Peptides against a protein of PDB entry 3OAK. Designs and how they scored, part 9

Target 1, 145 residues: chain A of PDB entry 3OAK
Amino acid sequence: DDLEQYLDEKILRLKDEMNIAAQLDIDTLNKRIETGDTSLIAMQKVKLLPKVVSVLSKANLADTILDNNLLQSVRIWLEPLPDGSLPSFEIQKSLFAALNDLPVKTEHLKESGLGRVVIFYTKSKRVEAQLARLAEKLIAEWTRP

## One batch from the design tools (peptide; made by RFdiffusion4, then SolubleMPNN)

Design b1_p25_3_s3
Fold by OpenDDE base, seed 1:
Structure b1_p25_3_s3 (fold): chain B 145 residues (1-145), chain A 25 residues (1-25)
Amino acid sequence: as target 1 above (145 residues)
Amino acid sequence: FDEEFWKEMEKEAEELLEKAEKLYE
């Protein structure tokens, strides 16, 4: 219906915005690496984060989020950056919190690639302990029979 | 659960970890 179509379009627009933000940050960091200009700061994801959190926190958007594979963009935001660093603590914290409240199924993990990345966060020694534990909790829930 | 899928994800996660650590050095 009209509402469902509106919600689909809303999520797809956000997905596009998230992907653009991620790419812009990657471009910034690649240029920083190439030029050595430490004044280049990647801030596009951080700027968009409040909007992402707002959408992910809405229970009535869960189906739309999952059906439109917004988790692919979440995965992209969580991936290591060109210099091997991780996204900001705030991004990690916010996204893991949101994931904890979504009814994620194996099919969503397959189509998004999110499973690999969350496992990564259980293994990396550069992840804050509290977030590593949250990642472990997610994996445990997703692998439950 | 899909055991084969998760084994694959575990392997890919290790590869991602190795890549990230190498870049961070």
Scores: peptide ipSAE 0.664, ipTM 0.946, DockQ to the pose 0.828
Fold by OpenDDE base, seed 5:
Structure b1_p25_3_s3 (fold): chain B 145 residues (1-145), chain A 25 residues (1-25)
Amino acid sequence: as target 1 above (145 residues)
Amino acid sequence: FDEEFWKEMEKEAEELLEKAEKLYE
């Protein structure tokens, strides 16, 4: 129906914006590596984060979020960067909090690749302890019979 | 739960971790 179409378009637009932001940050860091110009700072994801959090927190958008595989873009935002560093603490914290409130199923994990990345956060020694615990909580919930 | 799926994910997570640590050094 009309409402369903409207919500799908809204989520797909955000998905595109998230992917663009991630790619721009990757490009910035790759250029930094190539040129040695330490003044190059990746900040596109940080700028878009408030909008992402706003959408992910809406209960009425949960089905649309999951059906349109927005979790793939969430996964991309959580992945290690070209220099091996991790996204900002605020990005990690906000996304893990949002994931905790979504009815994520195995099928969504398979199509998004999110499972691999969250497991990564339970293992990395460079992740803050509080965020590692959040990652562990998610894995426990997703693997529950 | 899908045990085989999660075994695969854990393996891939370890590979991702190894790659990230190598790049960070």
Scores: peptide ipSAE 0.665, ipTM 0.946, DockQ to the pose 0.819
Fold by OpenDDE base, seed 2:
Structure b1_p25_3_s3 (fold): chain B 145 residues (1-145), chain A 25 residues (1-25)
Amino acid sequence: as target 1 above (145 residues)
Amino acid sequence: FDEEFWKEMEKEAEELLEKAEKLYE
């Protein structure tokens, strides 16, 4: 219906914005690596983060979020950057917190690739302990019978 | 749960970790 269509379009627009932000940050960091210009700072994801958190926190959007594979964009935002570094602490913290409240199923993990990345966060020694624990909690929830 | 799926995810996560560590060095 009209409401469902509106919500789908809203989530798909956010998904696109997230993907663009991620790519722009990647481009910035790649250019920084190539040119040595340390003044280049990747800020696009950070700028968009409040909007992402706002959407992910709305219970009435859960089905729309999952049905439109917004988790793919969440996965992209959590992936290591071109220099092997991780996204900001704030991005990690906010996204893990938001994921904890979503009714994520195996099918969503398969289509998004999110499972692989969250497992990564349980293993990386560069992840803050508190965030590693959040990642572990998610894995435990997702692997429950 | 889908045990085979998660085994594959574990493997892929390890590969991602290895790649990230190499890049960070």
Scores: peptide ipSAE 0.666, ipTM 0.947, DockQ to the pose 0.835
Fold by OpenDDE base, seed 3:
Structure b1_p25_3_s3 (fold): chain B 145 residues (1-145), chain A 25 residues (1-25)
Amino acid sequence: as target 1 above (145 residues)
Amino acid sequence: FDEEFWKEMEKEAEELLEKAEKLYE
């Protein structure tokens, strides 16, 4: 219906915006590595984060979020950057908090690739302890029979 | 519980970790 179509389009637009933001940050950091210009700062994801958090926090959007594989974009935002660094603490904290409230199923993990990245956060020694614990909690919930 | 799926995810996570640590050094 009209509402469902509107919500799908809303989520798909956000998904595109997230993917663009991630790619722009990757391009910025790759150029920084190539040129050595340390004035190049990747800020596109951080700028878009409030909008992402707003959408992910809406209970009435959960089905639309999962059905349109927005978690793929969440996964992309959490992946290590070209220089091996991790996304900002705020991005990690906000996304893990949002994931905790979503009814994520195995099928969503398979189509998004999110499982691999969250496991990564349980293993990395450069992740803050509080966020590593959140990642561990998510894995525990997702691997329940 | 899909054991094969999670086993693969564990392997891929370790590969991702190795790559990230190598780049960060």
Scores: peptide ipSAE 0.668, ipTM 0.947, DockQ to the pose 0.866

Design b1_p25_3_s4
Fold by OpenDDE base, seed 1:
Structure b1_p25_3_s4 (fold): chain B 145 residues (1-145), chain A 25 residues (1-25)
Amino acid sequence: as target 1 above (145 residues)
Amino acid sequence: FDEEFFAEMEREAEKLLEEAEKKYE
């Protein structure tokens, strides 16, 4: 199916772009730690965020998103950074909102590692209360009988 | 739901939290 293949390739390209953005930010922050150059700012994920949100918000892409394990890249974007800091508030807010609208199943959590990270956000004292509540809501939905 | 899996995720989340806090300090 040409359409199916097109959609798969679209998601896989985004997945690659997300992974590259994450790695570039990690590299920037690691260099910042090593050199002490505070002018080094990690902004690649923030720059790509609008595109990520646009794709994640499309209901017709939900199956393609989940089948291609795009949630692995979402997990990577949410993980603590090399210096222990968290991704920007906007990234957290946008991704949690998008996750809330996806029919995420246990199998997707297992293959992506997303569950661990979202639970982390329910526990961290450095997470804004409103985002911690969103994380808790997701966990509650995923742990329904 | 998979109670054992989510219990494991809870434990792993605690490890992640500990690691992040160590780096942040």
Scores: peptide ipSAE 0.690, ipTM 0.952, DockQ to the pose 0.863
Fold by OpenDDE base, seed 2:
Structure b1_p25_3_s4 (fold): chain B 145 residues (1-145), chain A 25 residues (1-25)
Amino acid sequence: as target 1 above (145 residues)
Amino acid sequence: FDEEFFAEMEREAEKLLEEAEKKYE
């Protein structure tokens, strides 16, 4: 119906915006590595984060979020950066918190690749302890019978 | 739950970890 279509389009637009933000940050960081210009700072994801968190927190959007594989874009935002560093602490914290309230199923993990990345956060020595615990909590929830 | 799938994810996570650490050094 009209509402479903509206919500789908809303989520798909956000998904696109997230992907673009991630790519722009990657491009910025790659150029920084290539040129040595330390004035190049990746800010696109940080700028979009409030909107992402707002959408992920809406209970009425849960099905639309999952059905349109927005978690793929969440995964992309959590992946290590070109230089091997991790996304900002705030991005990690906000996304893990939001993920904890979503009814994520195995099928969503498969189509998004999110599981691999979250497990990564339980293992990396460069992840803050509090965020590692959040990642562990997610894995525990997803592996429940 | 799908134990095999999660085992696969864990293996892939290890690969991701190795790659990230290699780049960071």
Scores: peptide ipSAE 0.692, ipTM 0.953, DockQ to the pose 0.853
Fold by OpenDDE base, seed 5:
Structure b1_p25_3_s4 (fold): chain B 145 residues (1-145), chain A 25 residues (1-25)
Amino acid sequence: as target 1 above (145 residues)
Amino acid sequence: FDEEFFAEMEREAEKLLEEAEKKYE
């Protein structure tokens, strides 16, 4: 119906914005690697984070979020960067908290690739202990019978 | 749950970890 279409378009627009922000940050870091200019700072995801958190926190958008595979963009935001570093502590914390409130199912993990990345956060020695515990909590929830 | 799928995710996570560590060096 009209409401469903409106919500779909809202989520798809955010998905596009998230993908653009991620690519711009990747481009910035690749340029920093190429030129050696350490003044180049990737900030596009950080700028968009409040909007992402606002949408992910709305219970009435859960079905729309999952049906439109917004989790693929969440996965992209959590992936290691070109220099091997990880996204900011605040991005990690905010996204893990938001994921904890979503009814994520195996089918969503398969279509988004999110499971692989979250497991990565349980293994990496460069992840803060408190965030590793959040990642472990998500995996435990997703692997329940 | 799909045990085989989650086992696959763990294998892929390990690959991602190895790649990230190589780039960090």
Scores: peptide ipSAE 0.692, ipTM 0.953, DockQ to the pose 0.847
Fold by OpenDDE base, seed 3:
Structure b1_p25_3_s4 (fold): chain B 145 residues (1-145), chain A 25 residues (1-25)
Amino acid sequence: as target 1 above (145 residues)
Amino acid sequence: FDEEFFAEMEREAEKLLEEAEKKYE
C-alpha cells in the first residue's frame, strides 16, 4: 500500500533524525565535560521537538509509530545525559503527554526499553512532581491485568 | 501483565538512577 509505505518512511526518517539529534547532544555534553567549555550547549533535541510532538499527536500515525519502534527513540530522548542531568522540562512534558495517548503494549515496551526509563522518572527526586505523577500513571496503565 | 518483565525493568531503573545520581554529584 502506497500510503502505508509513505507513513513508514516518514516515521523511519523521523526516528533517524531523533537518534542523530540525541547523539549530537550527547557529543556536545561529553565535549563540555572534557574541555570545560561551558559555552557548549546541547540544543538539537529541543530544535526537533516540535516536529516530534506533531507526529506523536496524530492518531492516524499511532500504528506506524509503534510498528517502527519509534518508542526506542523516545526512550533515548528521555534517558539521563552524560553529566547525569535530565532532558529539558519541555521535552519530558511533551513526550509523557504524547505517550499517554498511544496504545502502548508490553511488546512495545520490550522492544524499545521505554519501561525502564519511565520507571526511573517515578523514582528520581529531580523530576518535577507533575511529571512524576504522569510517569506513575503510565506505569499503572501498562501494568494492568 | 508480564510481572517478570516489569520486575526486571524495576531493577534496571534502579541501576539507571544510581548511575545518574553519581554523575550529577
Scores: peptide ipSAE 0.694, ipTM 0.953, DockQ to the pose 0.867

Design b1_p25_4_s1
Fold by OpenDDE base, seed 4:
Structure b1_p25_4_s1 (fold): chain B 145 residues (1-145), chain A 25 residues (1-25)
Amino acid sequence: as target 1 above (145 residues)
Amino acid sequence: SELEKLKEEAEKLLKEAEEEWEKLL
């Protein structure tokens, strides 16, 4: 129906925006690495983060979020950056918090690739302990029999 | 370099994470 279509389009637009933001930040950091220009700061994801958090926090959007594989874009945002660093703590914290409230199923993890990346966060020494523990919690919940 | 080491570490951990994820499925 009209509402369903509207919600799908809303999520798909956000998904596209997230992917673009991620790529722009990657491009910025790659250029920073190439040129050594430390004034180049990747800010696109940070700029978009409030909108992402707002959408992910809406219970009435959960099905639309999961059905349209927005978690793929969440995964992309969580992946290590070209310089080997991780996205900002704020991005990590916000996304993990949002994930904790979503009814994520195994099928969503498979189609998004999110499972692998969250496990990465359980392993990396560069991840804050609190988020590593949350990552572990999520993995346990997502893989429970 | 330090940069390369960080990248290699991340890639290594991602590989390990993939293997572990597959075991959990």
Scores: peptide ipSAE 0.616, ipTM 0.933, DockQ to the pose 0.858
Fold by OpenDDE base, seed 2:
Structure b1_p25_4_s1 (fold): chain B 145 residues (1-145), chain A 25 residues (1-25)
Amino acid sequence: as target 1 above (145 residues)
Amino acid sequence: SELEKLKEEAEKLLKEAEEEWEKLL
């Protein structure tokens, strides 16, 4: 219906915005590596984060979020960056918190690739302990019978 | 370089994570 279509379009627009933000940050960091210009700072994801968090936290959008594979963009935002670093602590914290409240199913994990990345966060020594523990919790919940 | 080491570490861990994920499903 009209509402479903509206919500789908809203989520798909956000998905595109997230992907663009991620790519712009990647481009910035790659240029920083290439040129040595330390004034280049990747900030596009950080700027968009409040909007992402707002959408992910809305219960009425959960089905639309999952059905449109927004978790793929969440996965992209969580992936290691070209300079070997991880996304900001705030991005990690916010996204993991949001994931903790979403009714994520195995099929969503498969189509988004999120499962692999969350396991990564259980393994990386560069991840804060509190987030590593949350990642472990999520994996346990997602893989239980 | 340090940068290369960090990237290699991340790639290694992602690969390991993928293998572990596949085993869990």
Scores: peptide ipSAE 0.615, ipTM 0.933, DockQ to the pose 0.802
Fold by OpenDDE base, seed 1:
Structure b1_p25_4_s1 (fold): chain B 145 residues (1-145), chain A 25 residues (1-25)
Amino acid sequence: as target 1 above (145 residues)
Amino acid sequence: SELEKLKEEAEKLLKEAEEEWEKLL
């Protein structure tokens, strides 16, 4: 119906915005590495984060979020950056909190690639202990029979 | 370089994570 279509389009627009923000940050950091220009700061994801958190926190959007594979964009935002660093602590914290409240199923993890990345967060020494523990919790929940 | 070391570490862990994830499914 009209409402369903409206919600789908809303989520798909956000998905596009997230993907663009991620690519712009990657481009910025690659240029920083190549040129040595330390004034180049990747901040597109950080600027968009409040909007992402707002959408992910709405219970009435959960089905739309999962059905449109927004988790693929969440996965992209959580991946290591070109310089080997991780996204900002705030991005990590906010996204993991949002994931903890979503009814994520195995099919969503497969189509998004999110499972692999969350396991990464259980292993990396660069991840804060509190977030590593949350990542472990999520993996345990997602892999329960 | 330090940059290469950090990048290699991340790639290594991602590969390990992929292998572990595949075994869990």
Scores: peptide ipSAE 0.612, ipTM 0.932, DockQ to the pose 0.858
Fold by OpenDDE base, seed 5:
Structure b1_p25_4_s1 (fold): chain B 145 residues (1-145), chain A 25 residues (1-25)
Amino acid sequence: as target 1 above (145 residues)
Amino acid sequence: SELEKLKEEAEKLLKEAEEEWEKLL
């Protein structure tokens, strides 16, 4: 219906925006590495984060989020950056909190690649303890018998 | 370099994570 179509378009637009933001940050960091110009700052994801959080927190969007594989973009945002560093603590914290409230199923993890990345967060010594524990919780929930 | 070390570590952990994830499915 009209509402479903509207919501799909909304989520797909956000998905595209997220992917663009991630790529722009990657480009910025790669250029920073290439040129040594430390004044280059990757901020596109951070700028878009409030909008992402707003959407992910809406219960009425859960099905649309999952059906349109927005979790793929979430995965992309959580992946290590070109310099091997992780996205900002705020991005990690916000996204993991959002994931904790979504009815994520195995099929969504497969199509998004999110499972691997969340396991990564259980292993990395650069992840804050509180987020590592949350990552462990999510993995346990997603892989329960 | 430190950068290279970080990249290598991340890649290593991602590979391990992938293997672990596949085993959980």
Scores: peptide ipSAE 0.615, ipTM 0.933, DockQ to the pose 0.882

Design b1_p25_4_s2
Fold by OpenDDE base, seed 5:
Structure b1_p25_4_s2 (fold): chain B 145 residues (1-145), chain A 25 residues (1-25)
Amino acid sequence: as target 1 above (145 residues)
Amino acid sequence: SELEKLKEEAERLLKEAEEEWEELL
């Protein structure tokens, strides 16, 4: 199936781009910590976010997203940063909104590690109340028998 | 330092989250 192949390649490319963006931001922040240069700003994820949101919002891509474990990259984007801070509120809000609309199953949570990270968002006092509640909602939905 | 405190908190919460996640399975 030509369409299926095209979609797989599209998602895999995005997955790679997301992982690279995350690593570049981590490198930037680590360098910031090392050098004390506060002018170093981690912006790679933010720059790529519109593309990520666009892809995650497409219903026709849901199966491809889940089958190719794009949620692993979503998990990576949601993880605490080297300085212990969280990704920007915009990233959090956008990704949680996208997750809320995806037919995520337990198997996807296991293979991506996303379950643990979302639970983290129910526990962290640094998370906005609205997102903490959404995280709780997602966990409840994903763990229902 | 504040940075160290934040890192330690994040690591602690991630560990707790992992334990809770495993218990939910």
Scores: peptide ipSAE 0.650, ipTM 0.939, DockQ to the pose 0.886
Fold by OpenDDE base, seed 1:
Structure b1_p25_4_s2 (fold): chain B 145 residues (1-145), chain A 25 residues (1-25)
Amino acid sequence: as target 1 above (145 residues)
Amino acid sequence: SELEKLKEEAERLLKEAEEEWEELL
């Protein structure tokens, strides 16, 4: 119906915005690596984060979020950066909190690749202990029969 | 270099994570 189409379009627009933000940050960091210009700072994801959190926190959007594979963009935002570093602590904290409240199923994890990345967060010594524990919790929940 | 070490660590851990994820499925 009209409402469903409206919500789908809204989520798909956000998905596109997230992907663009991620690519712009990657481009910035790659240029930083190539030129050595330490004044180049990747800020596009951080700028968009409040909007992402707002959408992910809305229970009435959960089905639309999952059906449109927005988790693929969440996965992209959580992946290590070109310099081997991780996204900002705020991005990690916000996204993991949002994931904790979503009814994520195995199918969504497969189509998004998010499962692998969350396991990564249980293993990396660069991850804050509190987030590593949350990552472990999520994996345990997602792999339950 | 430090940059290469960090990148290699991330890539190694992602590979390990992929293997673990596949085993859980």
Scores: peptide ipSAE 0.647, ipTM 0.938, DockQ to the pose 0.851; fails the geometry check
Fold by OpenDDE base, seed 4:
Structure b1_p25_4_s2 (fold): chain B 145 residues (1-145), chain A 25 residues (1-25)
Amino acid sequence: as target 1 above (145 residues)
Amino acid sequence: SELEKLKEEAERLLKEAEEEWEELL
């Protein structure tokens, strides 16, 4: 119906915006590495984060979020950056909090690639302990028989 | 370099994570 179509378009637009933000930040950091210009700061994801959090936190959007594989963009935002660093703590914390409240199923993890990345967060010594524990919790819940 | 070490660590851990994820499926 009209509402369903509206919500799909809303989520797909956000998905596109997230992907663009991620790529722009990657480009910025790659240029920073290449030129040594430390004034180059990747800020696109941070700028978009409030909108992402707002959408992910709405229960009425959960089905649309999962059906349109927005979690793929969440995965992209969580992946290590070109310099080997991780996204900002705020991005990590916000996204993991949002994931904790979503009815994520195994099929969503497979189609998004999110499972692998969340496992990564259980392993990296550069991840804050509180988020590593949350990552472990999520994996346990998502892989429960 | 330090940058290379960070990148290599990230790639290694991602590879390990992939293997562990597949084992959990």
Scores: peptide ipSAE 0.649, ipTM 0.939, DockQ to the pose 0.836
Fold by OpenDDE base, seed 2:
Structure b1_p25_4_s2 (fold): chain B 145 residues (1-145), chain A 25 residues (1-25)
Amino acid sequence: as target 1 above (145 residues)
Amino acid sequence: SELEKLKEEAERLLKEAEEEWEELL
């Protein structure tokens, strides 16, 4: 199926772009820590965020998103950064909103590692209360009988 | 240092989260 192949390639390209953006931000922050150069700002994820949100919000891409483990890249984007900080509030808010509308199954959580990270967001005092509550909601939904 | 403390906290919480996640499955 040409359409299926096209969609797979689209998602896989985005997955790669997300992973690269995350790594570039990590590299930037590590260099900032190493050199003390506070002018170094990690912006790659933020720059790519609109595209990520656009893709995650499309119902016709849900199966492709889940089948290609794009949630692994979502997990990576949500992980704590080298300086111990969390990704920007906008990234958190956007991704959690997107997750709330995806038909995520247990198998997707296992293969992506997303479950662990979302639980982290229920525990960290550095997370905004609104997002912590949403994280709790997601965990409850994902672990319901 | 403060940086190290924040990193350790994050790592600790991730570990705890992993344990909790495994228990929920």
Scores: peptide ipSAE 0.649, ipTM 0.938, DockQ to the pose 0.807

Design b1_p25_4_s3
Fold by OpenDDE base, seed 5:
Structure b1_p25_4_s3 (fold): chain B 145 residues (1-145), chain A 25 residues (1-25)
Amino acid sequence: as target 1 above (145 residues)
Amino acid sequence: SELEEQKKEAEELLEEAKKEWEELL
C-alpha cells in the first residue's frame, strides 16, 4: 500500500546514503595513504550515523529494513577500512546495539554478508571487549539450532 | 610497515571469519 511504498523508498534512500558515505570515507583514507596527508579525515559515516541509528531504532521499520537488505549497508559500515583499522567505536557500538534489537534471520545474514563480519569482531584484538562479547552473543543467537 | 601489517591482519581475520561463518551454516 501507500505506507509500505513510502517506507521502502525511505529505507532505500538511506541505504544509498550509507553506501555513498562509506565510499567517500574509503576514498578519503586511500588518498591519505597515497599522499601522506594526515589532515584528511574520513567523517562521512560519523556525520550520517545519527540518522542511521534513528531509523534502525524504529520498530515499525524492522520489516522494511530487513526486506530491503539495509543490513548490507550496515555490514559495509562495519568492515575494516583500507588501512585495516576499524570504524569508530561509536559506529560499532551503535550498530551492534541496533542489530541486537532487530529480528535478524539467517536469510538476512546470507544476503547481506553480515555474518562473517560480526564473526570478525569476535576475533579482532582491535575490538573493545564489550563489543566482542556482544558480537559473540549475536552469533550465538543467529546460529541457534 | 605498521600500516601494512595492520591491513594484512585485518584481511587474514576476514578470511578466517568467512570460513567460520560458512561452517556454521
Scores: peptide ipSAE 0.662, ipTM 0.946, DockQ to the pose 0.872
Fold by OpenDDE base, seed 1:
Structure b1_p25_4_s3 (fold): chain B 145 residues (1-145), chain A 25 residues (1-25)
Amino acid sequence: as target 1 above (145 residues)
Amino acid sequence: SELEEQKKEAEELLEEAKKEWEELL
């Protein structure tokens, strides 16, 4: 119906915005690496984060979020950056908190690639202990029969 | 370099994570 279409379009627009923000940050960091210009700071994801958190936290949007594979954009935001560094602590913390409240199923993890990235967060020494533990919790929940 | 080591570490861990995830499915 009209409401369903409205919600789908809303999530798809956010998905596009997230993907654009991620690519702009990647471009910025690649340029920083190439030029050595330390004044180049990747800020696009951080600027968009409040909007992302707001949408992910709404229980009435959970089905729309999962059905439209917004988790693919979440995965992209969590991946290591071109220099091997991680996204900001705030991004990590906020997204993992949001994931903890979503009814994520195996099919969503397969189509988004999110599972492998969350396992990465259980292994990396650059991840804060509290987030590594949360990542482990999520993996345990997602792999239960 | 430090930067190359950081990048290499991340890439290796991602590959390990991919394999582990596939084994869990």
Scores: peptide ipSAE 0.661, ipTM 0.946, DockQ to the pose 0.852
Fold by OpenDDE base, seed 3:
Structure b1_p25_4_s3 (fold): chain B 145 residues (1-145), chain A 25 residues (1-25)
Amino acid sequence: as target 1 above (145 residues)
Amino acid sequence: SELEEQKKEAEELLEEAKKEWEELL
Protein backbone atom coordinates (compact mmCIF):
# COMPACT_ATOMS: atom_id res chain seq x y z
CA ASP B 1 0.00 0.00 0.00
CA ASP B 2 0.91 3.66 -0.15
CA LEU B 3 1.99 3.81 3.47
CA GLU B 4 4.22 0.77 3.12
CA GLN B 5 5.88 2.25 0.07
CA TYR B 6 6.33 5.55 1.83
CA LEU B 7 7.96 3.85 4.80
CA ASP B 8 10.25 1.81 2.55
CA GLU B 9 11.42 4.92 0.79
CA LYS B 10 11.89 6.70 4.10
CA ILE B 11 14.08 3.93 5.47
CA LEU B 12 16.06 3.64 2.25
CA ARG B 13 16.72 7.37 2.32
CA LEU B 14 17.90 7.12 5.91
CA LYS B 15 20.11 4.18 4.97
CA ASP B 16 21.70 6.28 2.25
CA GLU B 17 22.16 9.20 4.62
CA MET B 18 23.81 6.94 7.18
CA ASN B 19 26.18 5.50 4.60
CA ILE B 20 27.13 8.95 3.38
CA ALA B 21 27.71 10.15 6.94
CA ALA B 22 29.95 7.18 7.65
CA GLN B 23 31.98 7.70 4.50
CA LEU B 24 32.41 11.39 5.17
CA ASP B 25 33.70 10.63 8.65
CA ILE B 26 36.09 8.05 7.23
CA ASP B 27 37.32 10.56 4.68
CA THR B 28 37.83 13.13 7.41
CA LEU B 29 39.84 10.78 9.56
CA ASN B 30 41.93 9.55 6.65
CA LYS B 31 42.76 13.13 5.79
CA ARG B 32 43.59 13.78 9.43
CA ILE B 33 46.02 10.87 9.38
CA GLU B 34 47.63 11.96 6.14
CA THR B 35 47.96 15.65 6.94
CA GLY B 36 48.30 15.60 10.72
CA ASP B 37 45.66 18.31 10.92
CA THR B 38 44.15 17.70 14.34
CA SER B 39 41.40 20.22 13.67
CA LEU B 40 39.73 17.68 11.40
CA ILE B 41 37.02 16.00 13.45
CA ALA B 42 34.54 13.41 12.22
CA MET B 43 31.09 14.77 13.08
CA GLN B 44 28.68 13.53 10.43
CA LYS B 45 27.45 10.43 12.24
CA VAL B 46 26.96 12.35 15.47
CA LYS B 47 24.90 14.96 13.66
CA LEU B 48 22.63 12.33 12.15
CA LEU B 49 22.38 10.15 15.27
CA PRO B 50 19.18 11.70 16.68
CA LYS B 51 17.33 10.94 13.47
CA VAL B 52 18.67 7.40 13.39
CA VAL B 53 17.66 6.79 17.01
CA SER B 54 14.20 8.20 16.38
CA VAL B 55 13.61 5.82 13.49
CA LEU B 56 15.09 2.75 15.16
CA SER B 57 12.93 3.26 18.25
CA LYS B 58 9.61 3.17 16.40
CA ALA B 59 7.94 -0.22 16.66
CA ASN B 60 5.86 0.37 13.55
CA LEU B 61 9.07 0.68 11.51
CA ALA B 62 10.71 -2.54 12.71
CA ASP B 63 9.68 -4.64 9.71
CA THR B 64 10.64 -1.91 7.28
CA ILE B 65 13.99 -1.46 8.99
CA LEU B 66 14.80 -5.15 8.85
CA ASP B 67 13.42 -5.77 5.35
CA ASN B 68 15.52 -2.98 3.87
CA ASN B 69 18.71 -4.07 5.62
CA LEU B 70 19.14 -0.86 7.57
CA LEU B 71 21.21 -2.99 9.93
CA GLN B 72 23.97 -2.92 7.33
CA SER B 73 24.25 0.80 7.90
CA VAL B 74 24.13 0.24 11.66
CA ARG B 75 27.00 -2.20 11.23
CA ILE B 76 28.97 0.33 9.22
CA TRP B 77 28.44 2.94 11.94
CA LEU B 78 29.74 0.57 14.60
CA GLU B 79 32.87 -0.56 12.75
CA PRO B 80 36.24 0.70 13.93
CA LEU B 81 37.48 3.79 12.14
CA PRO B 82 40.53 3.99 9.86
CA ASP B 83 42.81 4.80 12.77
CA GLY B 84 41.49 1.81 14.71
CA SER B 85 39.45 3.93 17.10
CA LEU B 86 35.77 3.33 17.80
CA PRO B 87 32.79 5.56 17.08
CA SER B 88 31.74 7.84 19.93
CA PHE B 89 30.38 6.30 23.09
CA GLU B 90 27.04 7.95 22.44
CA ILE B 91 26.75 6.30 19.04
CA GLN B 92 27.64 2.93 20.52
CA LYS B 93 25.23 3.28 23.41
CA SER B 94 22.34 4.50 21.27
CA LEU B 95 22.70 1.85 18.60
CA PHE B 96 23.12 -1.05 21.00
CA ALA B 97 20.05 0.12 22.91
CA ALA B 98 18.08 0.22 19.69
CA LEU B 99 19.30 -3.22 18.65
CA ASN B 100 18.18 -4.61 21.98
CA ASP B 101 14.56 -3.74 21.15
CA LEU B 102 14.47 -4.90 17.53
CA PRO B 103 13.25 -8.37 16.58
CA VAL B 104 16.51 -9.20 14.82
CA LYS B 105 16.73 -12.62 13.18
CA THR B 106 19.69 -14.62 11.95
CA GLU B 107 18.96 -13.77 8.33
CA HIS B 108 19.22 -10.06 9.12
CA LEU B 109 22.54 -10.60 10.83
CA LYS B 110 23.91 -12.49 7.84
CA GLU B 111 22.86 -9.96 5.23
CA SER B 112 24.09 -7.00 7.29
CA GLY B 113 27.31 -8.40 8.70
CA LEU B 114 26.29 -7.03 12.08
CA GLY B 115 27.05 -10.20 14.02
CA ARG B 116 30.80 -10.12 13.62
CA VAL B 117 30.94 -6.46 14.57
CA VAL B 118 28.96 -7.08 17.74
CA ILE B 119 31.37 -9.92 18.57
CA PHE B 120 34.13 -7.37 18.13
CA TYR B 121 32.51 -5.28 20.86
CA THR B 122 32.60 -8.24 23.24
CA LYS B 123 36.36 -8.51 22.71
CA SER B 124 37.76 -5.01 22.34
CA LYS B 125 39.51 -3.48 25.34
CA ARG B 126 38.41 -0.08 24.08
CA VAL B 127 34.73 -0.79 24.74
CA GLU B 128 33.05 0.31 27.97
CA ALA B 129 32.12 -2.59 30.24
CA GLN B 130 28.40 -1.84 30.15
CA LEU B 131 28.35 -1.99 26.35
CA ALA B 132 30.51 -5.08 26.22
CA ARG B 133 27.97 -6.80 28.47
CA LEU B 134 25.12 -5.66 26.27
CA ALA B 135 26.95 -6.94 23.21
CA GLU B 136 27.37 -10.30 24.92
CA LYS B 137 23.66 -10.34 25.74
CA LEU B 138 22.74 -9.68 22.14
CA ILE B 139 25.04 -12.40 20.83
CA ALA B 140 23.56 -14.87 23.30
CA GLU B 141 20.03 -13.99 22.21
CA TRP B 142 20.82 -14.10 18.50
CA THR B 143 22.54 -17.47 18.66
CA ARG B 144 19.81 -19.21 20.63
CA PRO B 145 17.63 -21.73 18.76
CA SER A 1 53.97 3.83 15.29
CA GLU A 2 51.35 3.79 18.00
CA LEU A 3 48.65 4.73 15.52
CA GLU A 4 49.68 1.97 13.19
CA GLU A 5 49.60 -0.52 16.04
CA GLN A 6 46.13 0.63 17.04
CA LYS A 7 44.90 0.14 13.51
CA LYS A 8 46.54 -3.26 13.25
CA GLU A 9 45.02 -4.34 16.55
CA ALA A 10 41.53 -3.37 15.40
CA GLU A 11 41.94 -5.18 12.10
CA GLU A 12 43.19 -8.34 13.74
CA LEU A 13 40.39 -8.27 16.28
CA LEU A 14 37.83 -7.85 13.51
CA GLU A 15 39.20 -10.91 11.79
CA GLU A 16 39.01 -12.89 15.01
CA ALA A 17 35.46 -11.68 15.55
CA LYS A 18 34.53 -12.71 12.03
CA LYS A 19 35.79 -16.23 12.61
CA GLU A 20 34.03 -16.51 15.95
CA TRP A 21 30.76 -15.27 14.50
CA GLU A 22 30.92 -17.75 11.66
CA GLU A 23 31.48 -20.53 14.17
CA LEU A 24 28.40 -19.48 16.13
CA LEU A 25 26.11 -19.71 13.11
Scores: peptide ipSAE 0.662, ipTM 0.946, DockQ to the pose 0.824
Fold by OpenDDE base, seed 2:
Structure b1_p25_4_s3 (fold): chain B 145 residues (1-145), chain A 25 residues (1-25)
Amino acid sequence: as target 1 above (145 residues)
Amino acid sequence: SELEEQKKEAEELLEEAKKEWEELL
């Protein structure tokens, strides 16, 4: 119906915005690596984060979020950056908190690639202990029979 | 370099994570 279509379009627009933000940050960091210009700072994801958190926290959008594979964009935002560093702590914390409240199913993890990235966060020495523990919790919940 | 090492480490961990994820499902 009209509402479903509206919500789908809203989520798909956000998905595109997230992907663009991620790519712009990647481009910025790649240029920083190439030129050595330390004044280049990747901030596109950080700027968009409040909107992402707002959407992910809305219970009425959960089905739309999952059905449109927004988790793929969440995965992209969590992936290591070109220099091997991680996205900001705030991004990590916010996204993991949001994931903890979503009714994520195995099929969503497969189609988004999110599962392997969350496992990465259980392993990386660059991840804060509290987030590593949360990542472990999520993996346990997602893989229980 | 340290930068190259960081990148390599991340790539290796991602590969390990991928294998572990596949084994869990």
Scores: peptide ipSAE 0.661, ipTM 0.946, DockQ to the pose 0.862

